# Peptides against a protein of PDB entry 3B8E: the designs that were tried, part 135

Target 1, 230 residues: chain A of PDB entry 3B8E
Amino acid sequence: PFLIFIIANIPLPLGTVTILCIDLGTDMVPAISLAYEQAESDIMKRQPRNPKTDKLVNEQLISMAYGQIGMIQALGGFFTYFVILAENGFLPIHLLGLRVNWDDRWINDVEDSYGQQWTYEQRKIVEFTCHTPFFVTIVVVQWADLVICKTRRNSVFQQGMKNKILIFGLFEETALAAFLSYCPGMGVALRMYPLKPTWWFCAFPYSLLIFVYDEVRKLIIRRRPGGWVE

## One batch from the design tools (peptide; made by RFdiffusion4, then SolubleMPNN)

Design b1_p21_2_s1 (from b1_p21_2, 21 letters changed)
Fold by OpenDDE base, seed 1:
Structure b1_p21_2_s1 (fold): chain B 230 residues (1-230), chain A 21 residues (1-21)
Amino acid sequence: as target 1 above (230 residues)
Amino acid sequence: EEEERKKLLEELKKLRKELLE
């Protein structure tokens, strides 16, 4: 997200505080929960034939899969960001290169895509309005990510939701997202303004996409063991 | 409709520039 912000020179979609909340709140507990996840039944049964080459291939394949999931997660966040800004009069094309004028406190006449002028304060309200739904989008997409990370090859339907720590992590992450989104004072303290309930649904297509992608990937791995898609 | 919108936006920008000058 931050790289796209620099390259495209768009208004900041995610604040530093929200990044910290993700790293400490939404990533740490789920990561711990994954450490206690039951070993996949298939991983424990197959002795690696060559521990060095098979580990290296598996690590590369895992890194690619996580990279792809991370890209889908980022796309979900940016989609939500662009939808909110478009509803407020800023089309995605108009946001390109707008950062310099957007962040300038002395420019109070920044025009949107419809010729409306926006003061610095109005622009910052819209920007901070994007932070909350971006954060929530990440949380909703992480639900799918956490669920799919339980297994490398088996379907979620085969292994089920047996890890109580993972379920607790999902609940904690959701509770944190709700707290940050709706608790009074968070707009001033964290620059996260209240989220309309409808924005929670903007993330679901991407969560579903990750889930379908991973299930298809796992299906391919099961059908073609040793393929490049692992 | 998009071309008409662009034309209207350019006219509005011109009018605003004239009002600010």
Scores: peptide ipSAE 0.017, ipTM 0.471, DockQ to the pose 0.056
Fold by OpenDDE base, seed 2:
Structure b1_p21_2_s1 (fold): chain B 230 residues (1-230), chain A 21 residues (1-21)
Amino acid sequence: as target 1 above (230 residues)
Amino acid sequence: EEEERKKLLEELKKLRKELLE
Protein backbone atom coordinates (compact mmCIF):
# COMPACT_ATOMS: atom_id res chain seq x y z
CA PRO B 1 0.00 0.00 0.00
CA PHE B 2 2.73 2.47 0.89
CA LEU B 3 4.67 1.70 -2.29
CA ILE B 4 1.61 2.37 -4.44
CA PHE B 5 1.09 5.60 -2.53
CA ILE B 6 4.61 6.73 -3.42
CA ILE B 7 4.59 5.53 -7.03
CA ALA B 8 1.13 6.75 -7.99
CA ASN B 9 1.18 9.87 -5.79
CA ILE B 10 -2.33 9.16 -4.56
CA PRO B 11 -3.78 10.11 -1.18
CA LEU B 12 -2.62 7.72 1.53
CA PRO B 13 -5.09 4.83 1.73
CA LEU B 14 -3.91 3.53 5.10
CA GLY B 15 -2.19 5.28 7.99
CA THR B 16 1.07 4.07 9.49
CA VAL B 17 -0.52 3.29 12.84
CA THR B 18 -3.24 1.32 11.11
CA ILE B 19 -0.58 -0.67 9.27
CA LEU B 20 0.97 -1.48 12.63
CA CYS B 21 -2.42 -2.59 13.91
CA ILE B 22 -2.66 -4.98 10.97
CA ASP B 23 0.83 -6.35 11.50
CA LEU B 24 0.58 -6.73 15.26
CA GLY B 25 -3.13 -7.23 15.80
CA THR B 26 -4.79 -8.87 12.85
CA ASP B 27 -1.84 -11.02 11.79
CA MET B 28 -0.50 -12.17 15.16
CA VAL B 29 -3.59 -13.81 16.65
CA PRO B 30 -4.48 -15.68 13.47
CA ALA B 31 -0.89 -16.87 13.19
CA ILE B 32 -1.01 -18.17 16.75
CA SER B 33 -4.33 -19.86 16.05
CA LEU B 34 -2.81 -21.66 13.07
CA ALA B 35 0.03 -22.94 15.25
CA TYR B 36 -2.55 -24.87 17.25
CA GLU B 37 -4.27 -26.29 14.19
CA GLN B 38 -4.10 -30.04 13.99
CA ALA B 39 -1.75 -31.19 11.29
CA GLU B 40 -3.57 -32.32 8.20
CA SER B 41 -3.90 -36.09 8.27
CA ASP B 42 -2.36 -36.34 4.83
CA ILE B 43 0.72 -34.36 5.86
CA MET B 44 1.33 -36.66 8.82
CA LYS B 45 0.82 -39.85 6.84
CA ARG B 46 2.91 -38.97 3.80
CA GLN B 47 6.57 -39.11 4.51
CA PRO B 48 8.27 -36.91 1.97
CA ARG B 49 9.76 -39.10 -0.74
CA ASN B 50 12.79 -36.87 -0.74
CA PRO B 51 12.84 -34.69 2.39
CA LYS B 52 15.21 -32.11 0.91
CA THR B 53 13.57 -31.56 -2.46
CA ASP B 54 10.01 -31.95 -1.23
CA LYS B 55 10.60 -29.51 1.61
CA LEU B 56 12.06 -26.95 -0.77
CA VAL B 57 9.19 -27.36 -3.23
CA ASN B 58 6.66 -27.10 -0.43
CA GLU B 59 8.27 -23.95 0.94
CA GLN B 60 8.26 -22.36 -2.50
CA LEU B 61 4.63 -23.27 -3.08
CA ILE B 62 3.58 -21.96 0.32
CA SER B 63 5.50 -18.75 -0.31
CA MET B 64 3.82 -18.29 -3.68
CA ALA B 65 0.39 -19.00 -2.23
CA TYR B 66 0.87 -16.46 0.56
CA GLY B 67 2.19 -13.95 -1.94
CA GLN B 68 -0.85 -14.39 -4.16
CA ILE B 69 -3.24 -14.16 -1.22
CA GLY B 70 -1.46 -11.03 -0.06
CA MET B 71 -1.89 -9.48 -3.49
CA ILE B 72 -5.61 -10.28 -3.51
CA GLN B 73 -5.88 -8.80 -0.02
CA ALA B 74 -4.17 -5.59 -1.12
CA LEU B 75 -6.39 -5.39 -4.19
CA GLY B 76 -9.43 -5.70 -1.95
CA GLY B 77 -8.24 -2.84 0.22
CA PHE B 78 -7.50 -0.62 -2.75
CA PHE B 79 -10.84 -1.46 -4.30
CA THR B 80 -12.61 -0.29 -1.15
CA TYR B 81 -10.45 2.85 -1.09
CA PHE B 82 -11.24 3.72 -4.71
CA VAL B 83 -14.96 3.04 -4.23
CA ILE B 84 -15.16 5.43 -1.28
CA LEU B 85 -13.22 8.13 -3.07
CA ALA B 86 -15.30 7.68 -6.21
CA GLU B 87 -18.49 8.03 -4.17
CA ASN B 88 -17.08 11.28 -2.83
CA GLY B 89 -16.31 12.55 -6.33
CA PHE B 90 -12.71 11.44 -6.82
CA LEU B 91 -12.35 8.95 -9.66
CA PRO B 92 -9.23 6.74 -9.65
CA ILE B 93 -7.68 8.46 -12.67
CA HIS B 94 -8.09 11.84 -11.02
CA LEU B 95 -6.24 10.63 -7.92
CA LEU B 96 -3.05 10.00 -9.89
CA GLY B 97 -0.59 12.75 -9.03
CA LEU B 98 -3.09 14.47 -6.73
CA ARG B 99 -1.14 13.79 -3.51
CA VAL B 100 0.93 16.96 -3.66
CA ASN B 101 -2.13 19.19 -3.77
CA TRP B 102 -4.11 16.85 -1.53
CA ASP B 103 -1.64 17.06 1.33
CA ASP B 104 -1.05 20.81 0.97
CA ARG B 105 -2.98 22.49 3.76
CA TRP B 106 -2.75 25.85 1.99
CA ILE B 107 -4.69 24.61 -1.04
CA ASN B 108 -8.38 24.72 -0.17
CA ASP B 109 -9.79 24.46 -3.68
CA VAL B 110 -8.72 21.02 -4.87
CA GLU B 111 -11.22 19.96 -7.49
CA ASP B 112 -12.73 16.51 -7.69
CA SER B 113 -13.63 14.72 -10.90
CA TYR B 114 -16.89 16.67 -11.07
CA GLY B 115 -15.44 20.12 -10.44
CA GLN B 116 -16.38 20.29 -6.75
CA GLN B 117 -13.82 22.15 -4.67
CA TRP B 118 -12.58 20.52 -1.49
CA THR B 119 -10.97 22.26 1.46
CA TYR B 120 -8.01 20.69 3.19
CA GLU B 121 -10.18 19.66 6.14
CA GLN B 122 -12.79 18.09 3.89
CA ARG B 123 -10.10 16.16 2.02
CA LYS B 124 -8.60 14.85 5.24
CA ILE B 125 -12.02 13.74 6.47
CA VAL B 126 -12.48 11.75 3.26
CA GLU B 127 -8.96 10.35 3.50
CA PHE B 128 -9.43 9.23 7.09
CA THR B 129 -12.85 7.86 6.18
CA CYS B 130 -11.02 5.56 3.75
CA HIS B 131 -8.61 4.23 6.39
CA THR B 132 -11.23 2.36 8.40
CA PRO B 133 -12.90 0.56 5.50
CA PHE B 134 -9.49 -0.33 4.10
CA PHE B 135 -8.55 -1.88 7.42
CA VAL B 136 -11.88 -3.67 7.75
CA THR B 137 -11.46 -5.03 4.23
CA ILE B 138 -8.09 -6.45 5.21
CA VAL B 139 -9.64 -8.11 8.27
CA VAL B 140 -12.56 -9.59 6.34
CA VAL B 141 -10.21 -10.95 3.70
CA GLN B 142 -8.03 -12.38 6.47
CA TRP B 143 -11.02 -14.40 7.68
CA ALA B 144 -10.93 -16.32 4.45
CA ASP B 145 -7.15 -16.55 4.53
CA LEU B 146 -7.16 -17.94 8.05
CA VAL B 147 -9.82 -20.51 7.22
CA ILE B 148 -8.12 -21.69 4.02
CA CYS B 149 -4.68 -21.93 5.64
CA LYS B 150 -6.12 -24.48 8.03
CA THR B 151 -5.57 -27.16 5.41
CA ARG B 152 -3.11 -27.69 2.59
CA ARG B 153 -4.90 -30.32 0.57
CA ASN B 154 -8.25 -30.93 2.18
CA SER B 155 -11.24 -28.71 1.61
CA VAL B 156 -12.46 -26.65 4.54
CA PHE B 157 -15.67 -28.61 4.22
CA GLN B 158 -13.81 -31.88 4.72
CA GLN B 159 -11.76 -30.91 7.76
CA GLY B 160 -14.37 -28.67 9.34
CA MET B 161 -14.00 -25.97 11.98
CA LYS B 162 -12.79 -28.13 14.85
CA ASN B 163 -10.11 -25.80 16.16
CA LYS B 164 -11.62 -23.68 18.92
CA ILE B 165 -8.53 -21.48 18.91
CA LEU B 166 -9.11 -20.66 15.25
CA ILE B 167 -12.69 -19.67 16.02
CA PHE B 168 -11.44 -17.54 18.89
CA GLY B 169 -8.91 -15.91 16.56
CA LEU B 170 -11.64 -15.03 14.09
CA PHE B 171 -13.73 -13.57 16.89
CA GLU B 172 -10.83 -11.59 18.34
CA GLU B 173 -9.88 -10.19 14.95
CA THR B 174 -13.48 -9.16 14.32
CA ALA B 175 -13.75 -7.59 17.77
CA LEU B 176 -10.53 -5.66 17.18
CA ALA B 177 -11.83 -4.42 13.84
CA ALA B 178 -15.08 -3.33 15.45
CA PHE B 179 -13.22 -1.62 18.29
CA LEU B 180 -10.91 0.29 15.97
CA SER B 181 -13.82 1.20 13.69
CA TYR B 182 -16.33 2.43 16.26
CA CYS B 183 -14.51 3.33 19.47
CA PRO B 184 -14.59 7.06 20.20
CA GLY B 185 -11.24 8.77 19.71
CA MET B 186 -9.96 6.44 16.99
CA GLY B 187 -10.32 9.24 14.46
CA VAL B 188 -7.78 11.29 16.37
CA ALA B 189 -5.57 8.48 17.61
CA LEU B 190 -5.42 6.29 14.51
CA ARG B 191 -6.91 8.54 11.81
CA MET B 192 -9.72 6.01 11.50
CA TYR B 193 -13.18 7.46 11.32
CA PRO B 194 -16.26 5.32 11.98
CA LEU B 195 -17.68 3.54 8.97
CA LYS B 196 -21.16 2.49 8.03
CA PRO B 197 -21.80 -1.20 8.63
CA THR B 198 -22.49 -1.64 4.92
CA TRP B 199 -18.78 -1.18 4.16
CA TRP B 200 -18.04 -4.50 5.85
CA PHE B 201 -19.73 -6.19 2.92
CA CYS B 202 -17.48 -4.49 0.37
CA ALA B 203 -14.73 -6.98 1.24
CA PHE B 204 -16.85 -10.11 0.90
CA PRO B 205 -16.29 -10.59 -2.84
CA TYR B 206 -12.55 -10.67 -2.23
CA SER B 207 -12.91 -13.07 0.67
CA LEU B 208 -14.96 -15.28 -1.59
CA LEU B 209 -12.34 -14.95 -4.32
CA ILE B 210 -9.60 -16.12 -1.95
CA PHE B 211 -11.79 -18.97 -0.77
CA VAL B 212 -12.57 -20.09 -4.31
CA TYR B 213 -8.95 -19.71 -5.33
CA ASP B 214 -7.76 -21.89 -2.48
CA GLU B 215 -10.44 -24.52 -3.00
CA VAL B 216 -9.52 -24.71 -6.68
CA ARG B 217 -5.84 -24.95 -5.76
CA LYS B 218 -6.57 -27.75 -3.31
CA LEU B 219 -8.73 -29.51 -5.86
CA ILE B 220 -5.86 -29.40 -8.37
CA ILE B 221 -3.46 -30.76 -5.73
CA ARG B 222 -5.85 -33.62 -4.99
CA ARG B 223 -6.29 -34.46 -8.65
CA ARG B 224 -2.61 -34.12 -9.55
CA PRO B 225 -0.52 -35.13 -6.58
CA GLY B 226 3.07 -34.06 -7.11
CA GLY B 227 2.19 -31.30 -9.55
CA TRP B 228 3.67 -27.80 -9.55
CA VAL B 229 0.71 -26.45 -7.55
CA GLU B 230 1.42 -28.65 -4.64
CA GLU A 1 -18.23 10.96 -24.58
CA GLU A 2 -14.95 12.20 -23.16
CA GLU A 3 -15.20 15.45 -25.11
CA GLU A 4 -18.78 15.93 -23.99
CA ARG A 5 -17.71 15.26 -20.43
CA LYS A 6 -14.95 17.85 -20.71
CA LYS A 7 -17.42 20.37 -22.10
CA LEU A 8 -19.87 19.66 -19.30
CA LEU A 9 -17.11 20.04 -16.73
CA GLU A 10 -16.09 23.36 -18.20
CA GLU A 11 -19.70 24.51 -18.15
CA LEU A 12 -20.02 23.39 -14.54
CA LYS A 13 -16.86 25.30 -13.68
CA LYS A 14 -18.24 28.41 -15.34
CA LEU A 15 -21.55 28.06 -13.55
CA ARG A 16 -19.83 27.62 -10.21
CA LYS A 17 -17.67 30.63 -10.85
CA GLU A 18 -20.76 32.63 -11.68
CA LEU A 19 -22.50 31.41 -8.53
CA LEU A 20 -19.53 32.39 -6.38
CA GLU A 21 -19.29 35.81 -7.99
Scores: peptide ipSAE 0.018, ipTM 0.491, DockQ to the pose 0.070
Fold by OpenDDE base, seed 5:
Structure b1_p21_2_s1 (fold): chain B 230 residues (1-230), chain A 21 residues (1-21)
Amino acid sequence: as target 1 above (230 residues)
Amino acid sequence: EEEERKKLLEELKKLRKELLE
């Protein structure tokens, strides 16, 4: 997200505080919960791996898969960002290169895609209005990410959802997201303005996409052991 | 720096007014 902000010179889609809330708040408990996940049912049935060849390849493949999932997460966030700005009169094409004028407090007549002029204060309100939905989008997408991370090969339907700590983690991150999004004063304290409940649903297609992607990946791994997808 | 910016802004407003007249 930050790289796209710099390259495209668009208004800031996700604030630093929001990033910290993700990294320290929403990711910590879920990550710990994975340490308590039960071993895959097939772990004892796996053939001994060659430590020289198989370890290195598997680490690269895992890294690639997480990279792809991260890209889907980012796409979800940016989708939400662009939808909100478009709803407020700023079409995606118009946002390109707009950052310089957007961030200038002395320019109070920045035009949107429809010729409406926006004051600095108004622009900052809409910018900060984007931060919360972006954050929430990441959290909702992380639901799918956390669930799929339970296993490397087995489907979630095969492994099940028996880890109570993981379930707690999902509720905790959701509760934190709701708190940060709707608690009075968060707009002033964290520059996270409240969002419409409908914005939570904007992330669902991306969560589903991640889930389907990983299930397909795992299916391929099960059908073609030792393939490049593992 | 803020006072200088304020002064520049006022000057810009003045110039804009002069351009529109």
Scores: peptide ipSAE 0.013, ipTM 0.442, DockQ to the pose 0.023
Fold by OpenDDE base, seed 3:
Structure b1_p21_2_s1 (fold): chain B 230 residues (1-230), chain A 21 residues (1-21)
Amino acid sequence: as target 1 above (230 residues)
Amino acid sequence: EEEERKKLLEELKKLRKELLE
């Protein structure tokens, strides 16, 4: 999110403090929980890893974890961001290069896509209105990410949800998201204005997309062992 | 629809200019 903010020169979609809350608050406990996941039922049917030839972390795993899934997460957040700004009169094309004028407190007549002039204060309200839904979108998408990371090959339906620590992690990140979204004073402290409950549902299609994508991937791996998707 | 939107935007810009003057 921050890289796109710099490259596209758009209004800040997610504050730095909020990013830290994601990395330290919502990601840490779920990530630790994966260390306690039960071994896949078929693990003993696999050949032992050759430590001389097999990499512990292969390029495919890195590409999927940080590339593909991370991109889908970012797309979900940015979708929510663009929808909110569009509802407030700023179309996505108009946001390109707007940051300089957007962040200038002395410019109180920034025009939206409809010619409406926005004061600095009004612009910051809209910006901070985007932060919370973006954050919540990331959390909702992380539900799917965490669930799919439980297994490499088996379907989630085959592996089940037996890891109590993982379940706790899902509740913890959700509770933190709710706290940051609805606790009084978060608008001042974290520049996160309260979220309308309806915005929680904006992330669900992306969460579902990740889940379906991974289940299809795992299905392909099961049907064609040793393929490029493994 | 896009052409009508552009026309409406131009009218809004004109109206704002008149109000500021």
Scores: peptide ipSAE 0.021, ipTM 0.498, DockQ to the pose 0.063; fails the geometry check

Design b1_p21_2_s2 (from b1_p21_2, 21 letters changed)
Fold by OpenDDE base, seed 3:
Structure b1_p21_2_s2 (fold): chain B 230 residues (1-230), chain A 21 residues (1-21)
Amino acid sequence: as target 1 above (230 residues)
Amino acid sequence: KEEEREKLLEELKKLIEELKK
């Protein structure tokens, strides 16, 4: 998210503190959960093949999978961001390069896509309105990611949710999202304004997309063992 | 990997502080 903010020079879609909360709070517990589950699965299934080569390949595949999932999460967050800004009069094309004028407190006449002038204060309100839905979108997408990562080859429906650490991670992410979204003072402290309950539903299509993508990927792996998707 | 992640987090924190300016 931060890279797109820099490259596109768009208004900040997610606060830096919130990004840190995601990276430290939401990504770490799932990553630990996956590491334990993979270690447990590897202990159960394979006789020790050459641990050096197989470990490197697995680490690279895991890194690529996390990278791809992170990209999908970012896309989900950005979609929510663009929807909110479009509803407030800023079309995605108009946001490109707007950051310099957007963040300038001395410019109080930034025009939206419809010619309406926005004061600095009004712009910051709409920016901060985007932060909470963006964060919640990432959390909801992470639910699907966590469920997906449990099973390397088997459908989630076959393996079930046996990993207690994963369940704890899902609970922690959801609790953090609820806290940051609804706790008084978060608008001032974290630049996250309260979330309307309707915005929780905006993330569900992305969670479903990730779920479908992974089930299709796993289906391909099951049908073609040793393929490039593995 | 954990050390690399910590370094990345520190770099991100620095970038964040620079952008808050």
Scores: peptide ipSAE 0.000, ipTM 0.196, DockQ to the pose 0.016
Fold by OpenDDE base, seed 1:
Structure b1_p21_2_s2 (fold): chain B 230 residues (1-230), chain A 21 residues (1-21)
Amino acid sequence: as target 1 above (230 residues)
Amino acid sequence: KEEEREKLLEELKKLIEELKK
């Protein structure tokens, strides 16, 4: 996702602090939850028929699946970013290559897609306004990912949310997102301005997409045991 | 994978920090 930011030379969609909050705050509890679920789930008890090849295949497939999910998460974040900037007058096409002028504090007349001039301060405010929704989008998409990761082969509907650690992780991520989004001073401290509640819902289509994608993936795995998608 | 993801995130963070300079 950040490769797109670098390649497209767009304004920074996600602040470093927000990335750290995602990495430390939202990924840690899920990772622990997944580690515990992997320990509890007989996923490890299926003796790989061929331990070396099946382990490599499983690692590659897990790698590809998480890579794909991560890409969808990133796309969700970028979508939210582009929507917010578009609502503020910056269409996605106009953002391409704009970063150089965007980040230049001496340029106070950067034009949006409608010819409105934006001061450096105004641009940074709108940039930072994107950080919180981007973070929230990732968190909401991670809800789906966590629910998905709980079941490698079974549908989420079959296994349910019985893992207390997963529930705690979801709560912690949500609480962190709410705290960062609505706590006074977070805009100054973390460059995360308050988020309109409506932005929480912008991520839901992507969460649903990930959910559907993974359910389809799992369905394929269930129908073709030992196939390339395991 | 998580390590690779963390490493990639760290590299991206580093790159972002370098781009902020």
Scores: peptide ipSAE 0.000, ipTM 0.214, DockQ to the pose 0.019; fails the geometry check
Fold by OpenDDE base, seed 4:
Structure b1_p21_2_s2 (fold): chain B 230 residues (1-230), chain A 21 residues (1-21)
Amino acid sequence: as target 1 above (230 residues)
Amino acid sequence: KEEEREKLLEELKKLIEELKK
């Protein structure tokens, strides 16, 4: 996700606090899921396939799947970012390479896609307006991970435990998102301006995309038992 | 892999902070 930001040289979509919150949330949920999947693989007395190769392949596949989900999450965040900036007159194409001028305090005439000039202060207000929605988008997209975990054909008992821990993690992230979005003074203190409730819904298509992706993946695994995707 | 990911994230955070200056 951050690679796109670096490569595109766009205005900063995320504040430091938001990045930290995403990192904590994005690392915790996969780590918990992986820990339980390893525990499940140990409990599932699968006949010893070549235990070294199968474990490595499974770990790689899980890592790739979580990496792909993480990319979709990032795309969801960037989508919300681009929508907000577009609504404020900055089309995505215009944002490419704009960061240098955007962050320059001495340039007060940065033009948007429509030729409107923006002061440094105005630009930073718009930038900071994107931080909270981006974070919230990531949190909402992570809700799809909960649905994914529910649809896995693991033992009902193990799924239940995974779901409880995952639900707890998602609840903490959601509570944090709500706190950062709606607590007075957070806009000034953390550069996370209040979020309009409508922006929570911008992430739903991406949550659905993750769900569809996982279902397709599971379908492929079911149709090709022992394939490289397993 | 987790440690490598954490290191990458820290490097990215540092880069972002440098780019914010």
Scores: peptide ipSAE 0.000, ipTM 0.207, DockQ to the pose 0.019
Fold by OpenDDE base, seed 5:
Structure b1_p21_2_s2 (fold): chain B 230 residues (1-230), chain A 21 residues (1-21)
Amino acid sequence: as target 1 above (230 residues)
Amino acid sequence: KEEEREKLLEELKKLIEELKK
């Protein structure tokens, strides 16, 4: 998200504090769940034929899979961001390069895509209005990520959601999202304004996409053991 | 849409003012 912000010179889609909340809140539970998950009986049974090469390959493949999932998460967040700004009169094309004028306190006449002028305060309100739904989108997408992280090869339908740590993680992330979205003072302290409940559903297509992607990946791994998708 | 946006902005301004108190 931060890299795209720099390259595109668009208004900041997500605050630093919210990024920290994502990193600390969402990565901890998956890591714990993976640590306590009894290694899939198949991972334990596959003694690496060559411990050095097979371990490195598996670590790289896992890293790539997580990288791809992270990209889908980012796309979901940015989609929500662009939808909100478009609803407020700023089309995505118009946002390109707008950051310099957007962040300038002395410019109170920044025009939107329809020629309407926006004061600095108005622009910042709209910007901060994007922070909450961006964060919530990431959390909702991470629900799917948490579910799929439970298994490397088996479908979620085969193993089920019996992991109490996974369930706890889902509740923790949801509670954090609700707290940051609706707690009084978060608009001032974290620049996260209250979110309409409808925006929670904006992320669902991306959660489904991640779920489908991972199920397809797992199907390929099961059909072609030792492939590059593993 | 413009009227709804203006109303939303006014509500947000009020909320910010209340939180600054």
Scores: peptide ipSAE 0.014, ipTM 0.340, DockQ to the pose 0.035; fails the geometry check

Design b1_p21_2_s3 (from b1_p21_2, 21 letters changed)
Fold by OpenDDE base, seed 2:
Structure b1_p21_2_s3 (fold): chain B 230 residues (1-230), chain A 21 residues (1-21)
Amino acid sequence: as target 1 above (230 residues)
Amino acid sequence: EEEEKRKLLEELKELRKKLLE
């Protein structure tokens, strides 16, 4: 997110403190929950044919899969960001290069895509309004990521939701998102303004996309064991 | 005076754009 902010010169979609909350809050507890997941039956039974080469290939494939999921997650966040800004009059194309004027407190007449002038304070309100939904989108997409990562080959429907720690992790992550979204003072402390509950649903298509992606991936692995998708 | 101020502000904006590229 920060790299795109620099490269595209768009208003900052996610604050630094919010990024830290993702790294330390939303990623840590889910990661711990995965440590308690029961080993997939296929992983336990299937010894690598060649421990050196198969380990390297598997690590590369896992890294690629996580990279792809991370890209989908980022796209979901940016989608939410662009939707909110578009609803407030700033179309995505208009945001390109706008950062310089956007962040200038002495410019109080920045025009949106429809000719409406925005003061610095108004711009910062809409910017900080984007931070919370962006964060929530990341969390909602992480629900799917956490659920799918518990298995490599088996469908979520086959493995089931047996890990109580995983369920607790999902609950804790959701509670953290709700706390950061609605607790008084978060606008000042984290530059996260409260969002309407409807914005939680903006992420659901991307969560579904991750589920579909992973189920298709796993289906391919089941049909073609030892393929490049494994 | 207002036109001169506007011109100076535009020049400042351009300079800032160049610095942040």
Scores: peptide ipSAE 0.016, ipTM 0.430, DockQ to the pose 0.035
Fold by OpenDDE base, seed 4:
Structure b1_p21_2_s3 (fold): chain B 230 residues (1-230), chain A 21 residues (1-21)
Amino acid sequence: as target 1 above (230 residues)
Amino acid sequence: EEEEKRKLLEELKELRKKLLE
């Protein structure tokens, strides 16, 4: 998110404090929960691979897969961001390069895509309205990410949801998201204005996309053991 | 304050919708 903010010079889609809440608050507990996940049955029964060649290749491939998931996650967040801004009159193309004028408190006549002028205060309200749904989108997409991380080769349907700690992590992450989204004072403290419940559903297509991606990936791995997708 | 800001934003959205019709 931050890289796109810099490259595209768009209004800040997610506040720094909110990013920290994601990294420290929402990712730690789920990550710990994964440490307690039972090894998948196929891993436990797998014969030792050549540790010198297979380990390095597999680590790179796993890193690429998680990198792709992270990219889908970021796309989900930005999608939500662009939808909200578009609904407020700022089309994505118009946002490119707008940051400088957007953040200037002395400019009170920034035009949207339809020629409507926005005061600094009005712009900041819209910006901070985007922070919460961006955050929530990340959380919702992380649900899928956490679930797919349970297994490397087996389908989620094959492995099942046996880890109660993972379920707790999902709950904790969701509770934190709800707290940050709806607790009074968060708009002032964290620049996260209250979110309409309907915006929680904006991320669901991306969560589904991650599930489909991972299931297809795993299916390929199962059909072609030792392939480049593994 | 957050509720007031939200209401204002909704009013702005509605106004824009009317202007685009």
Scores: peptide ipSAE 0.020, ipTM 0.451, DockQ to the pose 0.046; fails the geometry check
Fold by OpenDDE base, seed 5:
Structure b1_p21_2_s3 (fold): chain B 230 residues (1-230), chain A 21 residues (1-21)
Amino acid sequence: as target 1 above (230 residues)
Amino acid sequence: EEEEKRKLLEELKELRKKLLE
């Protein structure tokens, strides 16, 4: 997200505070929960791996998979960002290169895609209005990510949802997201303005996409052991 | 530096106002 912000010179889609809330708040408990996940049912059935060849390949493949999932997460966030700005009169094409004027507090007549002029204060409100939905989108997408990460090969339907700590993690991150999104004063304290409940649903297609992607990946791994997808 | 920037921006604002008149 930050790289796209710099390259495209668009208004900031995700604030630093929001990033910290993700990294420290929403990711910590889920990450710990994965440490307590039960071993895959097939782990004890796996043949001994060659430590020189198989370990390196597997680490690269895992890294690639997480990279792809991360890209889907970012796409979800940016989608939400662009939808909100478009709803407020700023079409994606118009946002390109707009950052310089957007961030200038002395320019109070920045035009949107429809010729409406926006004051600095108004622009910052809409910018900060984007931060919360972006954050929430990441959290909702992380639901799917967390669920799929508990296994490497087995489907979620095969492994089940027996890890109570994982379930707690999902509720914790959701509760934190709701708190940061709707608690009075968060707009002033964290520059996270409340969002419409409908914005939570903007992430669902991306969560589903991640889930489907991983299930397909795992299916391929099960059918073609030792393939490049593992 | 910020005061100078503010002054320049006020001048710019006045210039813009004059251009729009």
Scores: peptide ipSAE 0.016, ipTM 0.479, DockQ to the pose 0.024
Fold by OpenDDE base, seed 3:
Structure b1_p21_2_s3 (fold): chain B 230 residues (1-230), chain A 21 residues (1-21)
Amino acid sequence: as target 1 above (230 residues)
Amino acid sequence: EEEEKRKLLEELKELRKKLLE
């Protein structure tokens, strides 16, 4: 999000402090929980890894974990961001290069896509209105990401939800998201204005997309062992 | 409501354009 802010020169979609809350608050506990996940039921049916030829972490695994899934996650956040700004008169194309004027406190007549002038204070309200839904979108998408990371090849339906620590992690990140979204003073402290409950559902299509994507991938792996998606 | 808002903003844009001509 911050890189896109710099590259596209758009209004800040997510504050740096909020990013830290994601990395340290919502990601850490779930990530630790994966260390306690039960082994896949078919693990003993696999040949042992050849330490001379098999990489522990291959390029395909990195590409999927940090590239593909991460991109889908980011797209979910940016979708929410663009929807909110569009609803407030700023179409996505109009946001390109707007940051300089957007962040200038002395410019109180920044025009939106419809010619409406926005004061600095009004612009910041809209910006901070985007932060919370963006954050919540990331959390909701992380539900799917965490669940799919439980297994390499088995479906979630086959592996089940037996890891109590993982379940705790899901509740913890959700509780943190709710706290940051609705606790009084977060607008001042973290520049996150309160979230309308309906915005929680904005991320669900992306969460579902990740889930379906991974289930399809795992299905392919099961049907075609040794394929490029393994 | 958002569609109405968009229409109103578009009308405002047109009015501003006319004022600047």
Scores: peptide ipSAE 0.019, ipTM 0.500, DockQ to the pose 0.055

